# Peptides against a protein of PDB entry 5JNO: the designs that were tried, part 28

Target 1, 112 residues: chain A of PDB entry 5JNO
Amino acid sequence: MVAKFQPPPEYQLTAAELKQIVDQSLSGGDLACRLLVQLFPELFSDVDFSRGCSACGFAAKRKLESLHLQLIRNYVEVYYPSVKDTAVWQAECLPQLNDFFSRFWAQREMED

## One batch from the design tools (peptide; made by RFdiffusion4, then SolubleMPNN)

Design b1_p13_6_s4 (from b1_p13_6, 7 letters changed)
Fold by OpenDDE base, seed 5:
Structure b1_p13_6_s4 (fold): chain B 112 residues (1-112), chain A 13 residues (1-13)
Amino acid sequence: as target 1 above (112 residues)
Amino acid sequence: SEVERILSRLSQL
């Protein structure tokens, strides 16, 4: 039997915390985007250019990693069990997450 | 869109 996925302690939301986010969400994809912001604010913080190119100072490419996505999916599944199906997750949540994340940084690039 | 709604909210913070 495969062990159940458990989020790291720093990403363990209480039922009340999760409910607060869910109450403001209109769909699984919407919930996923809200969870992205709440769980991983560091992905939206100003870039430490020291972590990018040492020569040009350009920041490393920002991306959503598998662990981030798995954590989000774990919570979305609580209220939208259909996302347990990978096809549903890929159709309903992943595109919205990627669009949201990309649009955020696209706007930031234009403001620089 | 839902994405735009969230972005709008975040821009106000």
Scores: peptide ipSAE 0.179, ipTM 0.805, DockQ to the pose 0.278
Fold by OpenDDE base, seed 4:
Structure b1_p13_6_s4 (fold): chain B 112 residues (1-112), chain A 13 residues (1-13)
Amino acid sequence: as target 1 above (112 residues)
Amino acid sequence: SEVERILSRLSQL
Protein backbone atom coordinates (compact mmCIF):
# COMPACT_ATOMS: atom_id res chain seq x y z
CA MET B 1 0.00 0.00 0.00
CA VAL B 2 1.38 3.36 -1.08
CA ALA B 3 0.41 6.55 0.69
CA LYS B 4 -1.63 8.96 -1.39
CA PHE B 5 0.43 11.84 -2.69
CA GLN B 6 -0.32 15.15 -1.03
CA PRO B 7 0.89 18.35 -2.61
CA PRO B 8 2.81 20.79 -0.45
CA PRO B 9 0.61 23.60 0.88
CA GLU B 10 2.08 26.15 -1.53
CA TYR B 11 1.02 23.99 -4.47
CA GLN B 12 -2.50 23.12 -3.39
CA LEU B 13 -5.26 24.12 -5.77
CA THR B 14 -8.91 24.31 -4.85
CA ALA B 15 -11.46 22.53 -7.00
CA ALA B 16 -12.56 25.89 -8.39
CA GLU B 17 -9.02 26.93 -9.27
CA LEU B 18 -8.34 23.63 -10.97
CA LYS B 19 -11.62 23.77 -12.87
CA GLN B 20 -10.75 27.23 -14.16
CA ILE B 21 -7.52 25.88 -15.60
CA VAL B 22 -9.29 22.83 -17.02
CA ASP B 23 -11.87 25.03 -18.72
CA GLN B 24 -9.04 26.72 -20.59
CA SER B 25 -7.41 23.43 -21.55
CA LEU B 26 -7.90 21.55 -24.78
CA SER B 27 -6.29 18.26 -23.75
CA GLY B 28 -4.48 16.50 -20.95
CA GLY B 29 -1.17 17.67 -22.34
CA ASP B 30 -2.40 21.23 -22.63
CA LEU B 31 -3.72 21.06 -19.09
CA ALA B 32 -0.34 19.81 -17.93
CA CYS B 33 1.41 22.79 -19.51
CA ARG B 34 -1.04 25.26 -18.02
CA LEU B 35 -0.58 23.67 -14.61
CA LEU B 36 3.16 23.98 -15.05
CA VAL B 37 2.80 27.72 -15.55
CA GLN B 38 0.32 28.18 -12.71
CA LEU B 39 2.11 26.06 -10.13
CA PHE B 40 5.72 26.88 -10.92
CA PRO B 41 6.06 30.39 -12.38
CA GLU B 42 9.58 30.50 -10.97
CA LEU B 43 10.67 27.98 -13.59
CA PHE B 44 10.02 30.58 -16.28
CA SER B 45 12.21 33.32 -14.86
CA ASP B 46 15.90 33.73 -14.28
CA VAL B 47 16.52 33.01 -10.64
CA ASP B 48 19.50 35.11 -9.68
CA PHE B 49 20.89 34.19 -6.29
CA SER B 50 23.95 36.31 -6.91
CA ARG B 51 22.40 39.71 -6.28
CA GLY B 52 24.43 39.92 -3.12
CA CYS B 53 27.41 38.05 -4.50
CA SER B 54 29.20 39.01 -7.70
CA ALA B 55 31.32 35.88 -7.52
CA CYS B 56 28.79 33.06 -7.56
CA GLY B 57 26.64 33.94 -10.58
CA PHE B 58 24.33 31.10 -9.61
CA ALA B 59 21.09 30.52 -11.47
CA ALA B 60 18.43 27.90 -10.85
CA LYS B 61 18.44 24.90 -13.13
CA ARG B 62 16.07 25.13 -16.05
CA LYS B 63 14.79 21.60 -15.63
CA LEU B 64 11.55 19.91 -14.72
CA GLU B 65 12.15 17.82 -11.64
CA SER B 66 10.29 14.75 -10.45
CA LEU B 67 8.36 16.71 -7.86
CA HIS B 68 7.12 19.16 -10.49
CA LEU B 69 5.99 16.33 -12.72
CA GLN B 70 4.33 14.40 -9.92
CA LEU B 71 2.35 17.42 -8.81
CA ILE B 72 1.19 18.17 -12.32
CA ARG B 73 0.28 14.54 -12.94
CA ASN B 74 -1.83 14.36 -9.80
CA TYR B 75 -3.92 17.31 -10.91
CA VAL B 76 -4.20 16.12 -14.50
CA GLU B 77 -5.49 12.77 -13.21
CA VAL B 78 -8.54 14.49 -11.75
CA TYR B 79 -9.94 15.21 -15.20
CA TYR B 80 -7.90 12.76 -17.27
CA PRO B 81 -7.72 9.61 -15.15
CA SER B 82 -6.07 7.71 -17.98
CA VAL B 83 -2.76 9.37 -17.10
CA LYS B 84 -2.65 7.12 -14.05
CA ASP B 85 -1.24 4.73 -16.60
CA THR B 86 2.44 5.58 -16.88
CA ALA B 87 2.47 4.80 -20.58
CA VAL B 88 -0.29 7.32 -21.18
CA TRP B 89 1.42 9.93 -19.04
CA GLN B 90 4.64 9.45 -20.98
CA ALA B 91 2.92 9.57 -24.35
CA GLU B 92 0.41 12.37 -23.83
CA CYS B 93 1.74 14.72 -21.19
CA LEU B 94 5.50 14.45 -20.75
CA PRO B 95 6.39 15.23 -24.37
CA GLN B 96 4.15 18.28 -24.36
CA LEU B 97 5.53 19.50 -21.04
CA ASN B 98 9.11 19.09 -22.17
CA ASP B 99 8.41 20.61 -25.56
CA PHE B 100 6.67 23.63 -24.08
CA PHE B 101 9.33 24.18 -21.46
CA SER B 102 12.20 23.74 -23.91
CA ARG B 103 10.65 26.00 -26.52
CA PHE B 104 10.00 28.67 -23.94
CA TRP B 105 13.64 28.85 -22.95
CA ALA B 106 14.84 28.53 -26.53
CA GLN B 107 12.74 31.53 -27.48
CA ARG B 108 13.90 33.47 -24.44
CA GLU B 109 17.48 32.84 -25.44
CA MET B 110 16.76 34.16 -28.90
CA GLU B 111 15.09 37.28 -27.53
CA ASP B 112 17.96 38.09 -25.20
CA SER A 1 1.61 39.55 -16.37
CA GLU A 2 4.29 36.95 -16.83
CA VAL A 3 1.73 34.18 -16.56
CA GLU A 4 -0.40 35.76 -19.27
CA ARG A 5 2.63 36.12 -21.51
CA ILE A 6 3.52 32.48 -21.10
CA LEU A 7 -0.04 31.34 -21.65
CA SER A 8 -0.17 33.36 -24.84
CA ARG A 9 2.92 31.57 -26.03
CA LEU A 10 1.35 28.26 -25.08
CA SER A 11 -1.42 28.86 -27.59
CA GLN A 12 1.18 29.42 -30.29
CA LEU A 13 2.88 26.06 -29.86
Scores: peptide ipSAE 0.132, ipTM 0.783, DockQ to the pose 0.134
Fold by OpenDDE base, seed 1:
Structure b1_p13_6_s4 (fold): chain B 112 residues (1-112), chain A 13 residues (1-13)
Amino acid sequence: as target 1 above (112 residues)
Amino acid sequence: SEVERILSRLSQL
C-alpha cells in the first residue's frame, strides 16, 4: 500500500494557521492562491540567486511543480472536499493558480 | 510586507 502523503515539516500548517487562511478565502480557488503565497514565498522572490552566487550555480525556477500543487490541493480538500475530483480541481483551482502566478511574473517583468 | 504585496494582487483575480 502507498503511504499517506505527508507534507514536509516546513510546509506543515497547524489547524489554526489553515483556518486563518480559510477565513480570508472566498472560494477554493482563492484559498489555493493564498496557500500558494503562504507556503511557497520563494516562488515569488525576485532575488537573483543565480547572479548572487556564481559558485553554487543555483538557478531559480519560476514554475509550479507537481509537489507544490499537490500540497496546496491537500489543504484545499480539507475545506472544499469537492476538489478531490480532478475535474473540479482543474476547473476551480488550477486556472486561478496558473493565472495568478503568470500575471504576477508578467507584471514584475513590466516593472523591471 | 512581500506577502501583503502579493495578496494585493490576489484580490485582483
Scores: peptide ipSAE 0.164, ipTM 0.797, DockQ to the pose 0.133
Fold by OpenDDE base, seed 3:
Structure b1_p13_6_s4 (fold): chain B 112 residues (1-112), chain A 13 residues (1-13)
Amino acid sequence: as target 1 above (112 residues)
Amino acid sequence: SEVERILSRLSQL
């Protein structure tokens, strides 16, 4: 018996919220990028945790983790069931997610 | 591109 993936409470989207994002999306890849921004705004923050916390010294990592990707994929599947196929996910969504995320930070680095 | 479109929108926020 395989348990259905359940997102943490802080990353739960209602059908209405998801529909709103979908309505703004042009494709599955576009939807994935929009979900990235909406679900994980902290990944786009300029906050340097290493500077803010002398106790932990944690350096913010600008990486998309497996949990982030899994959550995004879970929601994308609702309107684009084809991404249930790993090959489709890797061709349509992952490259766009990585490209978008990388370009965001590349742009920020040039501005600073 | 779609990425550029999203980036453009984000820069306006």
Scores: peptide ipSAE 0.185, ipTM 0.809, DockQ to the pose 0.272

Design b1_p13_7_s1 (from b1_p13_7, 6 letters changed)
Fold by OpenDDE base, seed 5:
Structure b1_p13_7_s1 (fold): chain B 112 residues (1-112), chain A 13 residues (1-13)
Amino acid sequence: as target 1 above (112 residues)
Amino acid sequence: SFALSEELRALMQ
């Protein structure tokens, strides 16, 4: 018996919240990017903000990790079951996530 | 600076 994956409470979306994001999405890849922003805003925070916070202690990590991707994929599968196929996930979602995340920080570096 | 997951890195290689 394998337990069904359940997100931590901090990353639990209600059906209404997920539907709202889906309604704004044009595709599974677009949905994945929107989920990335909604679930993990800390990945888009400036280092100076985290460092300047005396209560935070730790500097924000700008790292898109496997756990983030797994959580996003679980939500995408609700409305796009085809992403259960790894080939579809890699072709439709991962490239868009990479482009979105990379472009965001590339633009920030050019701004500085 | 930012880092990618192993899954994304594998896809890009």
Scores: peptide ipSAE 0.081, ipTM 0.735, DockQ to the pose 0.043
Fold by OpenDDE base, seed 1:
Structure b1_p13_7_s1 (fold): chain B 112 residues (1-112), chain A 13 residues (1-13)
Amino acid sequence: as target 1 above (112 residues)
Amino acid sequence: SFALSEELRALMQ
C-alpha cells in the first residue's frame, strides 16, 4: 500500500487559506499558478545570497521541481478533481505553471 | 534562468 501524501507543515494550508486562493482563481491552471506563488515565494526571490554571504557562498536555485508540482496538484485536486487524470494535469496545469514561471523570470532578467 | 522538473521537461520536448 502507498501512504497518502502529506504536505510538510510549512506547506500545509488551512481550509480557509485554500478557499481564499480558490475564490480568486478562474481555472485549475490559474489556481495552480496562485498556489505556486503562495506556497513557494522563495522561487520568485531575486535575492543574491552569494553576494550577501561571503562565508557560505550559497545561491538559491530557481527550480520548479517535482515535489513543488506534486504539492500544487494535491491542492488543485480538491477543487478540480479532473486533474487527478494525468492527461488533464499535463494539458491544463503544467503548461500554465511553466508559462507563468518562465515569463516571470524572463521579465525580471530583461529588467535587470 | 530557472530549471524545470523532469516532468515538465518531458512535456516540453
Scores: peptide ipSAE 0.073, ipTM 0.729, DockQ to the pose 0.043
Fold by OpenDDE base, seed 3:
Structure b1_p13_7_s1 (fold): chain B 112 residues (1-112), chain A 13 residues (1-13)
Amino acid sequence: as target 1 above (112 residues)
Amino acid sequence: SFALSEELRALMQ
């Protein structure tokens, strides 16, 4: 058997927390975007850690990565089991996640 | 700037 994906403790949602997000969601894709914001607020932060730390060359990276997507998908599947089908996930959720994330930062870049 | 996952990038190509 393949081990079930387990999120890090900081990204573990209770059933009640997930339900709250679901109740505000209009679709699986919308739920995915809401989960993105709720689970990973650090991806939407303007904080430049390299500016705060003179000793480290760490540049804050704003990357939507596979691990983020896997975690989001895991939660979306609870209420939208159809996304277990990769084709459905790619058609219904990934484009919306991409649009949401890219538009967010595109707007921020234009405002700066 | 921001970066997309390889999975997302593949969908955009």
Scores: peptide ipSAE 0.081, ipTM 0.735, DockQ to the pose 0.045
Fold by OpenDDE base, seed 4:
Parts: sequence; structure tokens; C-alpha cells
Structure b1_p13_7_s1 (fold): chain B 112 residues (1-112), chain A 13 residues (1-13)
Amino acid sequence: as target 1 above (112 residues)
Amino acid sequence: SFALSEELRALMQ
């Protein structure tokens, strides 16, 4: 049997931490967006910071990847079990994640 | 700039 998905240590939330985020959330989709910010702050870091590093050659990738989504979904399921249904996840969470992430970077682009 | 996951991209198409 396949083992239960275990998040990497750097993305492990305590029950109390998750509860705090849930208490601030209006829906599963809203929770997903809040988890996105909390778990993956690097996805929202200033592009200019990495561009200014002459030594590292780091080009920050602002990409919402499958692993990010999987981790978020696993936490959302704790309080919104309905997202275990893929149709619900796709209807309630993915569009909100996309909108939030896209709008964030669209806004940042306009500020440049 | 930013990019979407393949899952999100597939959803949008």
C-alpha cells in the first residue's frame, strides 16, 4: 500500500498553526490561498532581490507547481474534507489559488 | 513573471 503523504519538514504545520489559519479563513478556497502564502513565501519574494545577486546567478521562479498544490490540498482536507473529491478541489480551490497568485504578480508587474 | 502548474494550466484550457 502507498504510504500516506507526508509533507517535507519545512512545510510541516502544527495543529495549532493550522487551526489559526483556518480560523481566519472564510472557505476552503480562502484557506488554500492563505496556506499558499504561509507555506511558500518564496513564491512571493521580490524578483529584484534575486536579480541583484551577482554571485548566485539565481533566477527566482515564480511558479505554482504540482507539489505546492498537493501540499495545500492535504492541509485543506483536514478542515474541508469535501476537497478530497477532485471535482470539488478543482471547482473551489484551484481557481481561487490561480486568481490570487496571478493577481499578486500582475499587481507587482504594474508597480515596476 | 510567473508560471502556472501543469494542473492549473490544464484547468484553464
Scores: peptide ipSAE 0.074, ipTM 0.728, DockQ to the pose 0.044

Design b1_p13_7_s2 (from b1_p13_7, 6 letters changed)
Fold by OpenDDE base, seed 1:
Structure b1_p13_7_s2 (fold): chain B 112 residues (1-112), chain A 13 residues (1-13)
Amino acid sequence: as target 1 above (112 residues)
Amino acid sequence: SFALSEELRALMS
């Protein structure tokens, strides 16, 4: 049996926190984008850690991964059950997530 | 720059 997905504690939203985000959202796709920002602010960081640590030269990867998407989808499903259908998730949420994430970094690159 | 999940990449291709 496949274990049910469980988010790490740092990504566990209370019902009240989730409701606040939902109340600000206009659609499932919009909710997905808001969850992306709220849950994973590190994906939007302009901080170059390699500049802060000459010893290690580590720089955080800017990658929207499947686990991020799965977590977001789980929360979206609470208020938009239709995204349980993969076709709906792919049509309504994934394109918006992609557009939002790509546009964010595209504009940052232009500002550099 | 940024990277996408395989799920997103597959959708865009």
Scores: peptide ipSAE 0.095, ipTM 0.746, DockQ to the pose 0.043
Fold by OpenDDE base, seed 4:
Structure b1_p13_7_s2 (fold): chain B 112 residues (1-112), chain A 13 residues (1-13)
Amino acid sequence: as target 1 above (112 residues)
Amino acid sequence: SFALSEELRALMS
């Protein structure tokens, strides 16, 4: 049997918090994008943790990764159970997440 | 810069 996915404590939302986001959402895809911003603000930050350290060579890279997507999907399916179907998740949520995330950083690069 | 998950990359391909 597959164990139930449990989000890390820093990404736990209360029912009230999730409901607030849902109430502002127009669709499952829209909810996914709102969850992306709310759960992972670090993915939209210009903070450079290596700033001032010339020796480490670290460059902060904004990565939308599988764990982020899984967490978002877990919350989306609470109100949009159809996303439990992978085909629905890929058709309704992933394209919108990709568009939102990509456009955000594309426009930020244009502003810099 | 930014990077996509492998899942998203596969979707875009």
Scores: peptide ipSAE 0.094, ipTM 0.744, DockQ to the pose 0.044
Fold by OpenDDE base, seed 3:
Structure b1_p13_7_s2 (fold): chain B 112 residues (1-112), chain A 13 residues (1-13)
Amino acid sequence: as target 1 above (112 residues)
Amino acid sequence: SFALSEELRALMS
């Protein structure tokens, strides 16, 4: 038996917070993109965390990873249960997440 | 630059 996926505390949304996002969403895919922005604002930051920190030299990664997608999917499922089907998730949500995230950073690269 | 998950990359190919 697989344990229920539990988000880290920093990515735990209350029912009220989730509902607010849902109320602004037009579809499951749109909800997914809004959750991406709300849950993981660090993925949209161009702040270099290594700057000023010679001790760690850590550079923030701008990578949309499986953990991010899993967290988003968990919340989307609450209001769009159909995304429990992997085929639906891949057809309705993942392409929109990809387009949104890619377009964001592609635009930023052109503005540099 | 930015990177995508392997799951997303698979959809792009």
Scores: peptide ipSAE 0.101, ipTM 0.749, DockQ to the pose 0.046
Fold by OpenDDE base, seed 5:
Structure b1_p13_7_s2 (fold): chain B 112 residues (1-112), chain A 13 residues (1-13)
Amino acid sequence: as target 1 above (112 residues)
Amino acid sequence: SFALSEELRALMS
């Protein structure tokens, strides 16, 4: 028996929250980017803020990992079932996620 | 700096 995938509580969106994000989205790829920001704000946290904790000394690792992508894809599939096809996911969502994430940090580095 | 998933890296290559 295979258990249904269930996101951790911190990544659980209500139907109303998800609908609100969808209503603001222009496409599946756009939805994916908006979900990235909503679900994982820690990936966009200021480096100085994360390194500023002398008590813990933890430097936030800005890494877009497979688990992040899987969670995003699960929500995108609710309104864009076509992304169940890996080719569609790779063509419509992954490039936009990469561009958004990369450009964000590239721009921040230039501002330093 | 930041790191990409293997899935994204494979897409860019």
Scores: peptide ipSAE 0.094, ipTM 0.746, DockQ to the pose 0.045

Design b1_p13_7_s3 (from b1_p13_7, 7 letters changed)
Fold by OpenDDE base, seed 4:
Structure b1_p13_7_s3 (fold): chain B 112 residues (1-112), chain A 13 residues (1-13)
Amino acid sequence: as target 1 above (112 residues)
Amino acid sequence: MFELSEELRALMS
């Protein structure tokens, strides 16, 4: 028995909010990418916390982590139940998430 | 700089 994944309160979408995102989506993978942007805008932030600390040399990292992916998958499953199959999730959603996230930051690097 | 999850990294390997 596995405990049901419960999103943190700040990442809990209502049915209506999710429906809006779904209506804009063309596929499960597209939905996943839109959820990524909507749920985790901080992953796309230009905020550089390192400017405030010269001693630590900290560079803000934009990490697309397993918990983010798990949360996205749970929402995608609502309208695309096939992603409950790990093979489908890995084939349809993960590559698109990776491409979108990578391309975003590659583009931002070019603009700097 | 951005970083991928282990799940995505495994997919790319």
Scores: peptide ipSAE 0.307, ipTM 0.861, DockQ to the pose 0.043
Fold by OpenDDE base, seed 1:
Structure b1_p13_7_s3 (fold): chain B 112 residues (1-112), chain A 13 residues (1-13)
Amino acid sequence: as target 1 above (112 residues)
Amino acid sequence: MFELSEELRALMS
């Protein structure tokens, strides 16, 4: 028996919270993008974690990683179970996530 | 700048 998905506490949504996001969503792909914004606001921040640490030389990056995508997919599956199919996930959600995320930062880079 | 997951990068290639 595979263990039930349990997100980290900071990314735990109640059924009511998820439903609210779903009610605002037009599709599974749209839901995915809304979850991206709601779950991971840090990915859209201009905060530089190295600002206060010259010694470590750490450079803050906005990284849309596999873990983020997995968390989003798990929530999308609740209302759009078809995304359990990898082909559907890749066709309906991943392109929209990529477009949304890349457009956001492309626009921000032009403003700077 | 931003980085994409390997999954997204593979989709774009």
Scores: peptide ipSAE 0.304, ipTM 0.860, DockQ to the pose 0.045
Fold by OpenDDE base, seed 5:
Structure b1_p13_7_s3 (fold): chain B 112 residues (1-112), chain A 13 residues (1-13)
Amino acid sequence: as target 1 above (112 residues)
Amino acid sequence: MFELSEELRALMS
């Protein structure tokens, strides 16, 4: 049998930590966004334009990848088991994650 | 600047 998916140690949340985030959340989608911030703060750190190409000002891309989404979904499922249904996950969580992430970087781009 | 996962990109298309 295939081993049950487990998050890497750096992305492990205790029951108490997860509960705290859940208590702040209004929905599964909201929980997903909060988990995004809590689990992957590196995706929201200021871009160092000195890294990569100093001449062109091209900064490293922040990548919201499938692994990030899978980890978030696993935690959301604990309190919102309906997201085990892919249709629910796609309707309730993914759009909110996209909007949240996009809005964040849109604002940061305007401030530069 | 950021990149979307394939899963998110699929929803936007």
Scores: peptide ipSAE 0.308, ipTM 0.862, DockQ to the pose 0.044
Fold by OpenDDE base, seed 3:
Structure b1_p13_7_s3 (fold): chain B 112 residues (1-112), chain A 13 residues (1-13)
Amino acid sequence: as target 1 above (112 residues)
Amino acid sequence: MFELSEELRALMS
């Protein structure tokens, strides 16, 4: 048997929480973007230093990684089962996630 | 700056 993808506790959503986000969403791609913001607010933070090091000066990088995408897809599938098809996921959700995330930080970099 | 996942980077290449 194939084990179901299990999110870490900090990224668990109840059915009620997910339903609330879905009710605000206009499409699977829109839902994906809303989940991105709700699940991973740290990806949109202006904090430049890691929590564990305030002295090293190493700038924290905002990375939209495969684990984030897997978690988002897992929740989107609940209300938009068509994204189980990789082609649909790549056509409907990934471009919107990329555009949203890229535009956010591009705008912030121009503003600061 | 920000970085894209390998999955997204592959689609944009």
Scores: peptide ipSAE 0.306, ipTM 0.860, DockQ to the pose 0.043

Design b1_p13_7_s4 (from b1_p13_7, 7 letters changed)
Fold by OpenDDE base, seed 3:
Structure b1_p13_7_s4 (fold): chain B 112 residues (1-112), chain A 13 residues (1-13)
Amino acid sequence: as target 1 above (112 residues)
Amino acid sequence: PFALSAELEALMA
């Protein structure tokens, strides 16, 4: 038996919070994109600490990582259990996540 | 300047 995945506390949604997002979603892929925005707003931030602090040189990275995807998938599975199938996840959710994230930053790069 | 997971990168390739 595989142990249930436990998200970090900062990414733990209550049933009510998740239900609210689901109610606004039209599909598993749409839900995935909404979860991306709700769970990880830091991935869409323009904050660059190195700009104001030459001493530390710290700059926030904007990277959609495997852990982000796994968290999103776990929540999507609650209402769309078919995404437990990797083929379904790759066909229904990953393309939409990729398109949304890529288009967002592509647009921001054009504006800057 | 943004990056994707290996899983997404593989999908884009």
Scores: peptide ipSAE 0.163, ipTM 0.793, DockQ to the pose 0.045
Fold by OpenDDE base, seed 5:
Structure b1_p13_7_s4 (fold): chain B 112 residues (1-112), chain A 13 residues (1-13)
Amino acid sequence: as target 1 above (112 residues)
Amino acid sequence: PFALSAELEALMA
């Protein structure tokens, strides 16, 4: 049997926190984008810690990875169970996440 | 400076 997916403690939302985000969301795709921002703010940071400390050299990659998507999908399914269907997830949520994430960084590249 | 998952890349291709 496959173990149930469990978020790391730092990404475990309470029912009240999740409901607040849901109440602000207009759709499953919108909810997915809001969860992306709330759960993974580090993906939207342009701070290069490696430039601040030559000895530290910390530089996190700005990559939207499968584990991020899996976590977001698990929360979206709570209020939009239709995204359990992969076709619905791919049609309603993934394009929204892609557009939001890519447009964010494309816009930042024009400014900096 | 940023990258997408294989799942997203496959969808957009």
Scores: peptide ipSAE 0.158, ipTM 0.791, DockQ to the pose 0.045
Fold by OpenDDE base, seed 4:
Structure b1_p13_7_s4 (fold): chain B 112 residues (1-112), chain A 13 residues (1-13)
Amino acid sequence: as target 1 above (112 residues)
Amino acid sequence: PFALSAELEALMA
């Protein structure tokens, strides 16, 4: 038997929270991007791990990983069941997530 | 400053 995917507590959305995001979304791909921002704000911030050393200036690299994608897909699936089909997920959501995430960081690089 | 999952990398390759 295949186990149901269960998000970690820190990424658990209530039905009301999810509905609010869905109501603002124009498509499954758009919903995916909105969920990315809502669930993982840490992926869009600079983290300095060298607080004790002004010369080190290390900023953590942000990575959109499999777990992030799984969590997003889990929620998108609630209102867009078609993404249960991997082909649909790969065609409708993954490219949009990639574009959104990469564009964000590309812009940040230009601002520095 | 950012990276993609293996899944995304494979898709975009």
Scores: peptide ipSAE 0.160, ipTM 0.792, DockQ to the pose 0.044
Fold by OpenDDE base, seed 1:
Structure b1_p13_7_s4 (fold): chain B 112 residues (1-112), chain A 13 residues (1-13)
Amino acid sequence: as target 1 above (112 residues)
Amino acid sequence: PFALSAELEALMA
């Protein structure tokens, strides 16, 4: 038996919170990107422990993982049920998520 | 400085 997917508590959005994001969104792909920022701000943080902790040498990794994508998809499909179709999800949302995420870090790299 | 999921990587391949 496969349990129903449920977001961790830190990634739970109320109906009001989700609606606010949806109201700002122009499309399913746009909504996906906004959810990415809202749900996972840690993926966009510049955590440089090398400057502050030479002893541990910890380097934060920024990875857009399957769990992130699944969480985003679950919320997107509430208002854009077409993304329940994998082909639609792959065509409309994933490329936009990739572009947004890649552009962000490309810009940061250029600023350094 | 960042990585993608296998799903996303497969899509881009």
Scores: peptide ipSAE 0.161, ipTM 0.792, DockQ to the pose 0.043

Design b1_p13_8_s1 (from b1_p13_8, 8 letters changed)
Fold by OpenDDE base, seed 5:
Structure b1_p13_8_s1 (fold): chain B 112 residues (1-112), chain A 13 residues (1-13)
Amino acid sequence: as target 1 above (112 residues)
Amino acid sequence: SILEELQRFKETN
């Protein structure tokens, strides 16, 4: 038997917290985007230039990692079991996550 | 919308 998914404590949502996000969501893809913001606000914070090259001012680009996506998917599955199918996840959630995330940072680059 | 909420987030940070 495969162990039941258990997220790290910092990414643990109560049933009430998750329900609140779900109630605000219009679809599985929308839920995924809302979870992205709620679980990983650090991915949307201003770049800490101190973490980059102090000499050139280069800052590391924010990226969606496999762990982020897996955590989001596991929560989405609670209310949208169809995303357990990889094809559904790739068609309904991943494109929306990518577009949402990319659009956010594209706008930031235009403002700077 | 989530986009509007995200915009507000940008303004407060």
Scores: peptide ipSAE 0.031, ipTM 0.661, DockQ to the pose 0.195
Fold by OpenDDE base, seed 1:
Structure b1_p13_8_s1 (fold): chain B 112 residues (1-112), chain A 13 residues (1-13)
Amino acid sequence: as target 1 above (112 residues)
Amino acid sequence: SILEELQRFKETN
């Protein structure tokens, strides 16, 4: 039995919130990138997590993880059901997500 | 565009 994926409460979007993002999106890939920024702003933060916790010394890794991608895909599927096909997801969304995320941090490195 | 939004984010954070 396959359990239904349930996003954590902090990543639960209302229908109105999701619709607003969709209305600004030009494609499934674009929607995916917008969801990435909206759901996981911490992945784009310059804030050093290690400075916030001297006790644990934890440093958050800025990378797209399986859970991030799965959560994004679930929302994208609401308006772009074709991404249920893994081949479509890999062709239309993943490259855009990767490029968007990589470009962001590449630009930050150039500014240093 | 999302890139423009991202740029604004970079400038404010």
Scores: peptide ipSAE 0.031, ipTM 0.659, DockQ to the pose 0.190
Fold by OpenDDE base, seed 2:
Structure b1_p13_8_s1 (fold): chain B 112 residues (1-112), chain A 13 residues (1-13)
Amino acid sequence: as target 1 above (112 residues)
Amino acid sequence: SILEELQRFKETN
């Protein structure tokens, strides 16, 4: 049997926590965006992740990685089972996640 | 929207 994907403890939501987010969501795509903010606030910060290394030239990347998307999809699936279908996930959730994330940082860059 | 709320939050914090 295939082992169930388990999120790290810091990304584990209780049923009550997830329900609160779902109650505020209008769609699967909207839920995905809200989960993105709740689970991964670090993706929306200007924090330097160079571990204090001023010499290494580390550039923090603001990217939605596979792990982020997998975690979000797993939670969205609880209330929107149709996203188990990759075509549905790609049509309904991924574009909204991308637009939300990209617009956020595009606006921030314009303000500087 | 969640985007608007997030932007306002970042502008004030």
Scores: peptide ipSAE 0.029, ipTM 0.646, DockQ to the pose 0.178
Fold by OpenDDE base, seed 3:
Structure b1_p13_8_s1 (fold): chain B 112 residues (1-112), chain A 13 residues (1-13)
Amino acid sequence: as target 1 above (112 residues)
Amino acid sequence: SILEELQRFKETN
């Protein structure tokens, strides 16, 4: 038996919050990208964590992890139940998420 | 686009 995914409390959306995002969305893939921005603003931060500790030399890696994707998918399913099908999720949402995320950082790298 | 909206948001906030 696979346990139902439960989002961490800090990533819980109310029905009203989700509806607001949906109202701005044109598709499941578009909704997924908007959820990415709303749920995980830290993935779009310019914060350099190594600045506070030069000895650490640590820079945060900006990547979409399994937890991020599963959480987004759970919310997308509310209005686009077809993404319960993995093939639909992989065709309609994942490419848009990856393209959006990579394009964001590519553009930021060019600006800085 | 989402990218344009996000970029404008980052620049103004």
Scores: peptide ipSAE 0.029, ipTM 0.652, DockQ to the pose 0.214

